# Peptides against a protein of PDB entry 4DOW, part 88

Target 1, 157 residues: chain A of PDB entry 4DOW
Amino acid sequence: TFSWVGRPLPNRKQFQQMYREICMKINDGSEIHIKVGQFVLIQGEDNKKPYVAKLIELFQNGAEVPPKKCARVQWFVRFLEIPVSKRHLLGRSPPAQEIFWYDCSDWDNKINVETIIGPVQVVALAPEEVIPVDQKSEETLFVKLSWNKKDFAPLPP

## One batch from the design tools (peptide; made by RFdiffusion4, then SolubleMPNN)

Design b2_p21_8_s3 (from b2_p21_8, 12 letters changed)
Fold by OpenDDE base, seed 3:
Structure b2_p21_8_s3 (fold): chain B 157 residues (1-157), chain A 21 residues (1-21)
Amino acid sequence: as target 1 above (157 residues)
Amino acid sequence: ASPRHLAEKPEEYPKAASPPI
């Protein structure tokens, strides 16, 4: 179950109410609050790793019937989402914790909040920094580069 | 109803070193 936290943010978009924060209620009765700017895991297909995204906007879409709670996201990609034929362009074998900023507009960046599994920690690193591989950081993801379906590049500002 | 296309989904292949060919 998802519910808005706080009052709508001022905006001029018709039929859209924007919010800063959403509450996700878990089966044990606990609640997780997720804010714009945080990173989340998005439901993948059966037996597939979840997608990774940064929340850019949270909004209720009143143009739909019934109104839907939605998010606009910046996508990240896992190394295994990159075509096999292009993986060599990285020039190294990345650790499992490395993800890449998806720098393309060919994917829909609007999601239903019901697809959010939960928050995830994503840390941006400089290219020369080493990704920690200790067990304590196993659930932390790291990003150094972008991927634009053609090549890898330094992270956008 | 994923916002991603089918071809862009994670592969199930094991992660291996991929040296340039």
Scores: peptide ipSAE 0.043, ipTM 0.611, DockQ to the pose 0.061
Fold by OpenDDE base, seed 4:
Order: structure tokens, then sequence, then C-alpha cells
Structure b2_p21_8_s3 (fold): chain B 157 residues (1-157), chain A 21 residues (1-21)
């Protein structure tokens, strides 16, 4: 179950009420609060790894009946989501914890919040920094580069 | 509908070779 936390932000878009925070209620009654700017795992296809995304906006879509709780996201991609023929462009074998900023506009960036599995930690690193791959950091994902379907590039500052 | 319906299909690997959740 998902519910809004706090009051709506000033209206900026037609048919939308924007929020800063949403609450996920888990089956045991515990709650997880997720805010704009945080990273989440999104339900993937059957037998697929969850998608990774950064929350850009949280909003109620009043154009739908009934209104839907939605989010706009910045997508990330896992290395194994990149076509086999293009993986060599990275020039290295990445650790399993590395993800890439998806720098294309061809994907729909609106999701239903019900597809959110939970929060995840994503840390941005400079290209020269080493990704720690130890038991303590195994749940943390790391991003150094963007992917635009043609090449990898350093993240903009 | 998947918001990533235009995404290319990922390559399938054994669990040991797959990125962590």
Amino acid sequence: as target 1 above (157 residues)
Amino acid sequence: ASPRHLAEKPEEYPKAASPPI
C-alpha cells in the first residue's frame, strides 16, 4: 500500500498534484518512506532483475479515473541490459554492482508507484575511483558513466 | 505496460553471473 506523505507541492502541471514523499506500507505493518531524489528498484519482467531508477517527481495523476499515484524517473541500466555487441565499448569487465545512467529519451519515464519494490543505494563515482566489491557494500550500486545506446561517457558534473 | 517497452532485451545469465538485486 502506498500513501502520500505531507501536503501537495504547488501545482506546476495540469491534472497533477505533486508530492515530496510517499510511504510504502509493508505486510508486517512497517513503513518505508521514499522521497524525490532517492533511488528505487522497479519491478522487472518475469525472471528479470529489477530495474533501477532515480525518483524525479512524485505525483497523483488526475487525468486517470481513478487517480493514480505515479512517479517520473531517471532510468539506469545494468551492464547485462546493454546489447552484447556493444558491451566491448566499456573497455573493461564491470563489477556486478555497476549501473549506467541511461542518456536517451526513448523510454517512458512515468511509472506507477505500485511497481516500486523498495529503495536502493546508488553512489556516483569518478571514473578513476574503484568500486568497492565487498560483503558490506554488496547492496550498494555504483554509477560512473552514462550510456546513450552508442557509447559510454562520463557523468556530467 | 512496461515503461521500458522499447528497451532491448537483456542477455540471460546464470544467477551467479547476474548483478545483485
Scores: peptide ipSAE 0.040, ipTM 0.639, DockQ to the pose 0.112; fails the geometry check
Fold by OpenDDE base, seed 1:
Structure b2_p21_8_s3 (fold): chain B 157 residues (1-157), chain A 21 residues (1-21)
Amino acid sequence: as target 1 above (157 residues)
Amino acid sequence: ASPRHLAEKPEEYPKAASPPI
């Protein structure tokens, strides 16, 4: 179950109410609050690992019938989501915790909030920084580079 | 369905390229 937290934010978008925060109530009765700017895991396809995204907007889409709770996201990609033919462009074998900023607009960045599994920690690192790979950090993902379908590049500012 | 809808659907970039669990 998903419910809005707080009052709608001022916006100029017709048929949309924007929010800063949403509450997830899961099966055990616990509640998780997720805010704009946080990173989340998104439900993948059957037998696939969850997707990783940054929440950019939270909004109720009043143009839909019935109105839907939605989010606008910045996508990240896992290394294995990059085409096999282009993986060599990284020049190294990344650790499992590394993800990449998806720097293309060819994907729809609107999701239903019901596809959110939960929050995840994502840490941006400089290229020269070593990704800590230990059991204590296994829950944290790291990003150093963007992927634009052509090559890897330094992270956007 | 995958939340990633592609405007262009090149074979090389399938809608779901995430590795299996």
Scores: peptide ipSAE 0.035, ipTM 0.664, DockQ to the pose 0.218
Fold by OpenDDE base, seed 5:
Structure b2_p21_8_s3 (fold): chain B 157 residues (1-157), chain A 21 residues (1-21)
Amino acid sequence: as target 1 above (157 residues)
Amino acid sequence: ASPRHLAEKPEEYPKAASPPI
């Protein structure tokens, strides 16, 4: 179950009410609050790992009937989401915790909030920084580079 | 450290298919 937290933010978009925060009630009855700017795991396809995204906007889409709770996201990609034929362009074998900023506009960046599994920690690192591989960091994902379907590139400073 | 560049450019994406895996 998802519910908005707080009052709608002022915006100029017709038929959209924007929010800063959403509450996710999970099966055990506990509640998780997720805010704009945080990173989340999104339900993947069958037999696939969850997608990773940064929440850019939270909004109720009043143009849909019935209205839907939605989010606009910035996508990240896991290394295994990169086509096999292009993985060599990285020039190294990344740890499982590494993700990449998706720098293309060919994907829909609107999601239903119901596809959110939960929050995840994402830490940006410089290319020369080492990704921690200890058990304490297994839940943390790290991003150093972008992927634009053609090549990997450093994130702009 | 959290590099600030991840916060600077929200891009708008067209309504297309969800990311493939």
Scores: peptide ipSAE 0.022, ipTM 0.592, DockQ to the pose 0.059

Design b2_p21_8_s4 (from b2_p21_8, 12 letters changed)
Fold by OpenDDE base, seed 4:
Structure b2_p21_8_s4 (fold): chain B 157 residues (1-157), chain A 21 residues (1-21)
Amino acid sequence: as target 1 above (157 residues)
Amino acid sequence: MSPRHLREEPEELPAAASPPV
């Protein structure tokens, strides 16, 4: 179950009420609060790892009946989501914790919040920095580069 | 339905894509 936290932000978009924070209620009754700017895992396809995204906006879509709780996201991709024929462009074998900023506009960036599995930690690193692959950081994902379907590029500072 | 799907017409990305923290 998802519920809004706090008052809606000033209206900037037609038929939308924007929020800063949403609450996920888990089956055991515990609650997880997720804010705009945080990263989340999103339900993937069957037998695939969850998608990774950054929350850009949280909003109620009043154009739908009934109104739906939605988010606008920045997508990331896992290395295994990149076409096999282009993986060599990275020039290295990445650790499983590495993800890439998806620098394309071809994907819809609106999701239903019900597809959110939970929060995840994502840390940006410089290309020369080593990704720590220890058990303490296993749940942390790391991003160094963007992927635009053609090549990898460093993230801007 | 998968939450990640193609747009019918791609939207331009915002110019100021801030790197994730």
Scores: peptide ipSAE 0.235, ipTM 0.607, DockQ to the pose 0.630
Fold by OpenDDE base, seed 5:
Parts: structure tokens; C-alpha cells; sequence
Structure b2_p21_8_s4 (fold): chain B 157 residues (1-157), chain A 21 residues (1-21)
């Protein structure tokens, strides 16, 4: 289950209440707090790895009946999500921990918070920096580049 | 349904590729 943490932020949108933080209650009864600006794993398709996204906004959508707890996200893609015909454009074989900033607007960036699996650590690196592959970093994802459906590019500012 | 889907009115993109499944 998901519940808002704190008071709603000042907002001029008629049907939206914005928040900084949400609480996720997991099966063992423990709670995980997730904040705007953090990275999350989101439920993927069947037999696929979870999606990766950065939380941009947390809001209750009062235009829906009943109201829904939602988030706006910046999507990332895994290398295996990139079409086979385009993978060669990277010019290297990436480690499994590498993800790419999705630099397109064709995807809806609104999700239901119920699709969030949990938080994940994502670290931005310069192109020349080596992605560490060890036991301590196994759960950490790394981003160096963006993907815009045509080519790879440096990360947006 | 996947939480990641195309917008109803997609913007014109240089490469017309379907979103990854």
C-alpha cells in the first residue's frame, strides 16, 4: 500500500495535490519512504526486467474517480530494450549495470505509484569513467549517455 | 498493461520506432 507523507505542496492545479514523499508499505510490515528526485524500479512487462525511472513529481490526480496516486517520471532504458539494429551505435558492449537516459517525448511519463517496486541507486558518470563491477556495486545502476531512438548522445544538463 | 506506453498524440520523432517491449 502507498500513502502520502507530509502536507501537500502549494499548487495551482485544480485537480492535483502535489507531494514530496510517499510511503510504501511492504509485505513484512516495514515501510520504505520514496522522495521526489530519487530513482525507482517500476513493474516491467512479463518476463522482463523492471523499468528504471527518476521521480519528477508525486501527485494525487483528483480528476480521476476515484482519485489516484500518481507520479511523473524521467524514463531510462536498459541496453536490451534498444532495438538490435541500433545497438552497434554504442560502439562497445556495456555492462549489465548500464542504463541510458531516454531522450524522447513519445512515452507517457505518468505512472500509478502502485507500479513502483522500490528504490534503486543510479549514479551518473562521465564517459571516460569506468563502471565498477563488484559485489558492492551489483545493485547500483550507472548512466553515461542518453538514447533518443536514433543515436546515443551525452546526457542532458 | 505496461506502465510505460506511448502518448495518445505522439510527437514527431526522427526515428519511428515502437517503444521497447
Amino acid sequence: as target 1 above (157 residues)
Amino acid sequence: MSPRHLREEPEELPAAASPPV
Scores: peptide ipSAE 0.216, ipTM 0.590, DockQ to the pose 0.244
Fold by OpenDDE base, seed 2:
Structure b2_p21_8_s4 (fold): chain B 157 residues (1-157), chain A 21 residues (1-21)
Amino acid sequence: as target 1 above (157 residues)
Amino acid sequence: MSPRHLREEPEELPAAASPPV
């Protein structure tokens, strides 16, 4: 289950209440708090790895009946989500921990918070920086580049 | 329904949007 943490933020958007933080209660009864600006894993397709996204907004959509808890996200893509025919454009074989900033607007960036699996650590690196492969970093994801469906590009500063 | 799907009408993002990473 998901519940809002704190009071709604000042908002001028009709039918929306915005929040800074949401609480996710997991099956063992423990609670995880997730804030705007953090990265999350989102339920993927069957037999696929979870999607990766950054939380941009948390809001209750009051236009829906019943109201739904939603998030606005910035999408990332895993290398294996990139079409096979275009993977060669990277010019290297990325480690499994590398993800790419999705620099397109063709995907809906609104999600139901119920699709959130949990938080994940994402670290931005310069292209020349090496991705750590130590055991402690195995769960950490790293981003160096953007993907715009045509080519890879360095992340803007 | 997949949580990530195409927009019916893709929004054009402002060119000046800084990367949030």
Scores: peptide ipSAE 0.237, ipTM 0.607, DockQ to the pose 0.505; fails the geometry check
Fold by OpenDDE base, seed 1:
Structure b2_p21_8_s4 (fold): chain B 157 residues (1-157), chain A 21 residues (1-21)
Amino acid sequence: as target 1 above (157 residues)
Amino acid sequence: MSPRHLREEPEELPAAASPPV
């Protein structure tokens, strides 16, 4: 179950109410609050790992019938989501915790909030920084580079 | 339907967000 937290934010978009925070109630009765600017795991395809995204906007789409709770996201990709023919462009074998900023606009960046599994920690690193791979950091993902379907590049400023 | 799919119609992207931290 998903519910809005707080009052709607001012916006220019007709038929949309924007929010800063949403509450997820999970099966054990506990509640998780997720805010704009945080990173989330999103339901993946069958037999695949969850997608990773940064929340950019939280909004109720009043143009839909019934109104839907939605999010606008910045997508990330896992290394295994990169086409096999282009993986060599990275020049190294990345650790499992590494993800890449998706620097393309070809994907729809609107999701239903019901596809959100939960929050996740994502840390940006410089290319020369070593990704800490230890048991204490198993839940943390790291990003050094962007992927634009052609090549890897430094993160956007 | 997958949460990630190709954009069907042109949509204005949100303002640039800060890099992940």
Scores: peptide ipSAE 0.230, ipTM 0.601, DockQ to the pose 0.755

## One batch from the design tools (peptide; made by RFdiffusion4, then SolubleMPNN)

Design b2_p22_1_s1 (from b2_p22_1, 12 letters changed)
Fold by OpenDDE base, seed 1:
Structure b2_p22_1_s1 (fold): chain B 157 residues (1-157), chain A 22 residues (1-22)
Amino acid sequence: as target 1 above (157 residues)
Amino acid sequence: SLDEWFEKKKEEHKKELEEEKK
């Protein structure tokens, strides 16, 4: 179950109310608060692994009946989600913990909040920084580069 | 491993959705 936290933010979008934070209540009764700017895992399609995304905005879509709790996200991709024919462009074998900023607009960046699995830690690193692959960083993802379906590039500002 | 962690999270979410729909 998802519920808005706090009052709506000022916005001029018709049929939308924007929020800074949403509360995710899980089966054991515990609550997880997720804020704009945080990273989350999103339900994958079929039997695929979860997607990684950064929350850009949280909003209620009042144009739908009933109104839907939605989010706009910045997508990230794992190396194995990149076509095999283009993986060589990275020029190295990345650790499993590395993800890439998806720098394309072809993916729908609107999601239902119900597809949010939970928060995940993502750390941005400079290209020269080594991605730690140890027990302490097992659940932490790292991003150094963007992927635009053509090539890898430095992270956008 | 990370893959195992992803799978765990996926399964937990699946269970959450199933229980919520009951």
Scores: peptide ipSAE 0.410, ipTM 0.842, DockQ to the pose 0.723
Fold by OpenDDE base, seed 5:
Structure b2_p22_1_s1 (fold): chain B 157 residues (1-157), chain A 22 residues (1-22)
Amino acid sequence: as target 1 above (157 residues)
Amino acid sequence: SLDEWFEKKKEEHKKELEEEKK
């Protein structure tokens, strides 16, 4: 179950109400609050592994019947999601915890909040910083580069 | 491992969806 937290933000979009925060209630009764700017795991298709995304916007889409709670996201990709033929462009074998900023517009960046599995920690690192792969940081993802379907590049500003 | 963590989260989410549909 998802519910909005706080008052809607001012916006000029008809039939849309924007929010800063949403509450995700889990079956055990616990609640998880997720805010714009945070990172989440998104349900993959079928039995595929979850996607990683940064929340850009939370909004209720009143143009749909019934209204739907939605989000706009910035996608990230795991190394194994990159085509095999292009992986060599990285020039190294990344740890599983490394993800890449998806710098393309071909992916739909609108999702239903129901597809949110939960929050995930993502840390941006400088190129010279080493990605820690200790057991304590197993659940933390790291981003150093972007991927634009052609090559890897420094993170966008 | 990270993959195991992902699978765990995925399965938890699946359970949530199933319970919500009932």
Scores: peptide ipSAE 0.406, ipTM 0.839, DockQ to the pose 0.661
Fold by OpenDDE base, seed 3:
Order: structure tokens, then sequence, then C-alpha cells
Structure b2_p22_1_s1 (fold): chain B 157 residues (1-157), chain A 22 residues (1-22)
């Protein structure tokens, strides 16, 4: 179950109520709060591994009846999600913890909040920085570059 | 491992969805 936290933010978008935070209630009664700007795992198709995304907006879509709780996201891709024919463009074999900023507009960036699995830690690094791979960083993802379906590039500012 | 962690989170989510349908 998902519920809004706090009052709607002031906005001029017609048929939309924007929020800063949403609460996920889990069956054991515990609650997880997720805020705009945080990173989340999104349910994958079939048995695929979860997608990684950064929450840009949280909003209730009033154009639908009943209104639906939605989010706008910035997508990230894992190396194994990149076509095999293009992987060589990276010029190295990345660790499993590395993800890439998806710099394309062909993906719908609107999701239903029900597809959110939970929060995940993502750390941005400079290209020369080493990705730490240890027990403490096992559940942490790292991003250095963007991917635009053509080539890898420095992370957008 | 990271993959094991992903699978764990996926399975937890699946269980949550199943319970919500009851």
Amino acid sequence: as target 1 above (157 residues)
Amino acid sequence: SLDEWFEKKKEEHKKELEEEKK
C-alpha cells in the first residue's frame, strides 16, 4: 500500500498534485518512506532483474478516475541491459555494481508507484575514481557515465 | 552478491503483491 506523506506542493500543473514523499506500507506493518531525489528499484518484466531509477517527481494524476499515484523518473541501465554489440564501446569490463545514466527519450519516464520495489543507494563517481567492491558496498550502485544508445559519455552535469 | 540481493528484493516484492491480492 502506498500513501502520500505531507501536503501537496504548490504547482500550476493542471490535474496534478505533486508531493515530496511517499510511504510504502509492507505486510509486516513496517513503513518505508521514499522522497523525490532518491533512487529506487522498479519491478522488471517477467523474471528480469529490477530496473534502477531516480525519482524526479511524485504526483497524483487527477486526469484519471480514480486518480493514480505516479512518479517521473530518470532511468539508469545496467551493463547487461546494453546490447551485446555495443558493450565493447565501454573499453573495459565494469563491475556488477556499475550503472549508467540513460540519456535517451525513447523510454517512458512515467511509472505507477506500485512498481516501486524499494530504495537503493546510488553514488556518482568521477571517471578516474575506483568503484569499491567489498561487503559494505555490495548493495551500493555506482554511476560514472551516461549511455545514449550510441556511445558512452561523461555523466551529465 | 548484488544479484542475490536483487533476487531477494524481487521475491519480497512478489510476496507483497500476492498478499495484497488476498
Scores: peptide ipSAE 0.403, ipTM 0.836, DockQ to the pose 0.701
Fold by OpenDDE base, seed 4:
Structure b2_p22_1_s1 (fold): chain B 157 residues (1-157), chain A 22 residues (1-22)
Amino acid sequence: as target 1 above (157 residues)
Amino acid sequence: SLDEWFEKKKEEHKKELEEEKK
């Protein structure tokens, strides 16, 4: 169950109410608050592994009946989501915890908040920084580069 | 492993969705 936290943000978009934060209630009754700018896991299709995304906007789409709670996201991709034929372009074998900023517009960046599995920690690192991979960091993802379906590049500013 | 963690989160989410439908 998802519910908005706080009052709608001022906006000029018709039929859209923007929010800063959403509350996710889980089975044990506890609440997880997710804010714009945080990273989340998104449900994959056909029981696929979850996607990683950064929340850019939280909004209710009032044009739909009933109104839907939605989000605009910046997608990230795991190395294994990159085509095998292109993986060599990285020039190294990344740890499983490394994700890449998806620098393409071919993916729909609007999601239903119902697809949000939960928050995930993502840390941006400089290219020269080593990704710490240990048991403590298994739940932490790291991003150093972007992927634009053609090549890897430094993270967008 | 991270993969196991992802699977865990996926399964938890699945259970939550199922409970919400009941």
Scores: peptide ipSAE 0.406, ipTM 0.839, DockQ to the pose 0.723

Design b2_p22_1_s2 (from b2_p22_1, 10 letters changed)
Fold by OpenDDE base, seed 3:
Structure b2_p22_1_s2 (fold): chain B 157 residues (1-157), chain A 22 residues (1-22)
Amino acid sequence: as target 1 above (157 residues)
Amino acid sequence: SLEEFLEKKKEEFKKEKEEEKK
């Protein structure tokens, strides 16, 4: 289950209440707090790795009945999700921990918070920096570049 | 894949917009 943490942020939108933080209650009864700006894993298809996204906004859509808890996200794509025919454009074989800023948005990137699996650690690196692959960093993802369905490019500002 | 997932979302979005354009 998901519940808002704190009071709604000042907002001029008539039917939307924006929040900074949400609480996720896990099956064992423990709670995880997720804030805007953090990275999360989003439910994928069966037997498939979850998608990676950065939370941009947390809001309740009051125009719906009943109101739904939603998030706006920035997507990231894993290398193996890039079409096989275009993977060569990277010019190197990336480690499994590397993800790419998905620079393709023809949609508002709204999701239901119920699709959030949990938080994940994502670290931005300069192109010349080496991705650590030790046991302690196995769960950490790293991003150096963006992907726009045509080519890889430097990260956006 | 993410692209397939987002494409489905995009299609759903288009359907919603079409329903709004009555």
Scores: peptide ipSAE 0.560, ipTM 0.850, DockQ to the pose 0.034
Fold by OpenDDE base, seed 2:
Structure b2_p22_1_s2 (fold): chain B 157 residues (1-157), chain A 22 residues (1-22)
Amino acid sequence: as target 1 above (157 residues)
Amino acid sequence: SLEEFLEKKKEEFKKEKEEEKK
């Protein structure tokens, strides 16, 4: 189950209450606190691997009946999620830990918080920095570039 | 590995959702 942490943030959107933090309580009784700006894994489609996203907004959508706890996200894609015909545009074979900033608006960036699997560590690197592949970083993802369905580009500021 | 990590998280999520429906 999910519950808001703290009071709603000031906003100008009707039927929406914005929050900075949400609490995820799992069946074993443990709690995970997730804040805006953190990275999370999102449920994949059709038993596929989870998606990677950055939380941009946390809000309750009061326009729905009953109200739904939602999030706005910035999507990231793994290299394997990029069409085979376009992968050559990277000019290199990336490590498994590399992900790309999805620079397109064709994907719905609004999700229900119940699709959040949990937090994940993502580190932004400069193009010249080497992605570590040791065991200590096996569960850490790294981003250097963006992908706009046409080409790769430097990571947005 | 990363793939094993993601698979583990996927399966844990499925289990969690199944338990919530009970």
Scores: peptide ipSAE 0.616, ipTM 0.918, DockQ to the pose 0.677; fails the geometry check
Fold by OpenDDE base, seed 4:
Structure b2_p22_1_s2 (fold): chain B 157 residues (1-157), chain A 22 residues (1-22)
Amino acid sequence: as target 1 above (157 residues)
Amino acid sequence: SLEEFLEKKKEEFKKEKEEEKK
């Protein structure tokens, strides 16, 4: 169950109400608040590992009946999601915690908030920074580079 | 994969835009 937190943000978009924060109610009755700018796990297919995304916008789409709670996201890709034939382009074997900025979307990247599994910690690192692999940070993902279906590159500005 | 997932979304997006132009 998802519900908006706070007042709608001022916007000029018709049929849309923008928000800064959404509340996700968990099975145990607890609540998790997720804000714009945070990273989330998005439901994948066939019980595969969830996708990683950064929340760019939270909005209610009033054009739909009933109105749906939506989000616009920036996608990240796991190394294992990259085609095997192109993985060599990285020039190294990344740790499991490394993800890559997905720089090749040509749509609005809208999702339904119902597909959000929960928050996830993502830390941006400089190329020279070492990714910690301790169990304490096992849940933390790290991003150093972008992937544009052709090659790896530095993170977008 | 994410690429396959997004490709499907892209197709759906294009379809939606075409419907909006009607």
Scores: peptide ipSAE 0.560, ipTM 0.850, DockQ to the pose 0.034
Fold by OpenDDE base, seed 5:
Structure b2_p22_1_s2 (fold): chain B 157 residues (1-157), chain A 22 residues (1-22)
Amino acid sequence: as target 1 above (157 residues)
Amino acid sequence: SLEEFLEKKKEEFKKEKEEEKK
C-alpha cells in the first residue's frame, strides 16, 4: 500500500500532482517513507534480481483511469546485465556491489510505485575509492561510472 | 536484463500515446 506524504508541489503539468515523499506500508504493518532523490529496488522478472533506480519525480497521473501513483527514475545497471562482449571495456573485475549509471534511456522512465520493492542504499564513489567488501556493506551498492551502451565513462554531474 | 525491460516499457509507452490520440 502506497500513500502520498505532504502537500502537492507546484507544477504546470495538467492532470499531474507532484509530491516529494511517499509512504510504503509493508507486510508487518510498518511504514517506510521514500523521498525524491533516494534509491529503490524495482520489481523485475521472476527469479531475476530487482532493478536499481533513483527517484527523480513522484507524481499522481490523473490522466489515467483510475489515477495512478507514478515515479520517474534514473536507472542503474548491474555489471552482469551488460553484454558479455562489452564487459572487457571496464578493464577490471568489479565487485558484485558495483552498479553503473544507465546513460542511454530514450523514454520518460515512468514506473508505477507499486513496482517498488523497497529502498536501497547506493553510494557514489570517486574512481580511486575502494569498494568495501565486508559483510556489513553487502546490502550497499556503489556507483563510480556510467554506461551508455558503448563504453564506461565518468558519472554525470 | 534492464535493457530488455526498458525496451518493453518504451513500447508500452508508445502504445499508450497512440491510444490517447485515437
Scores: peptide ipSAE 0.560, ipTM 0.850, DockQ to the pose 0.037

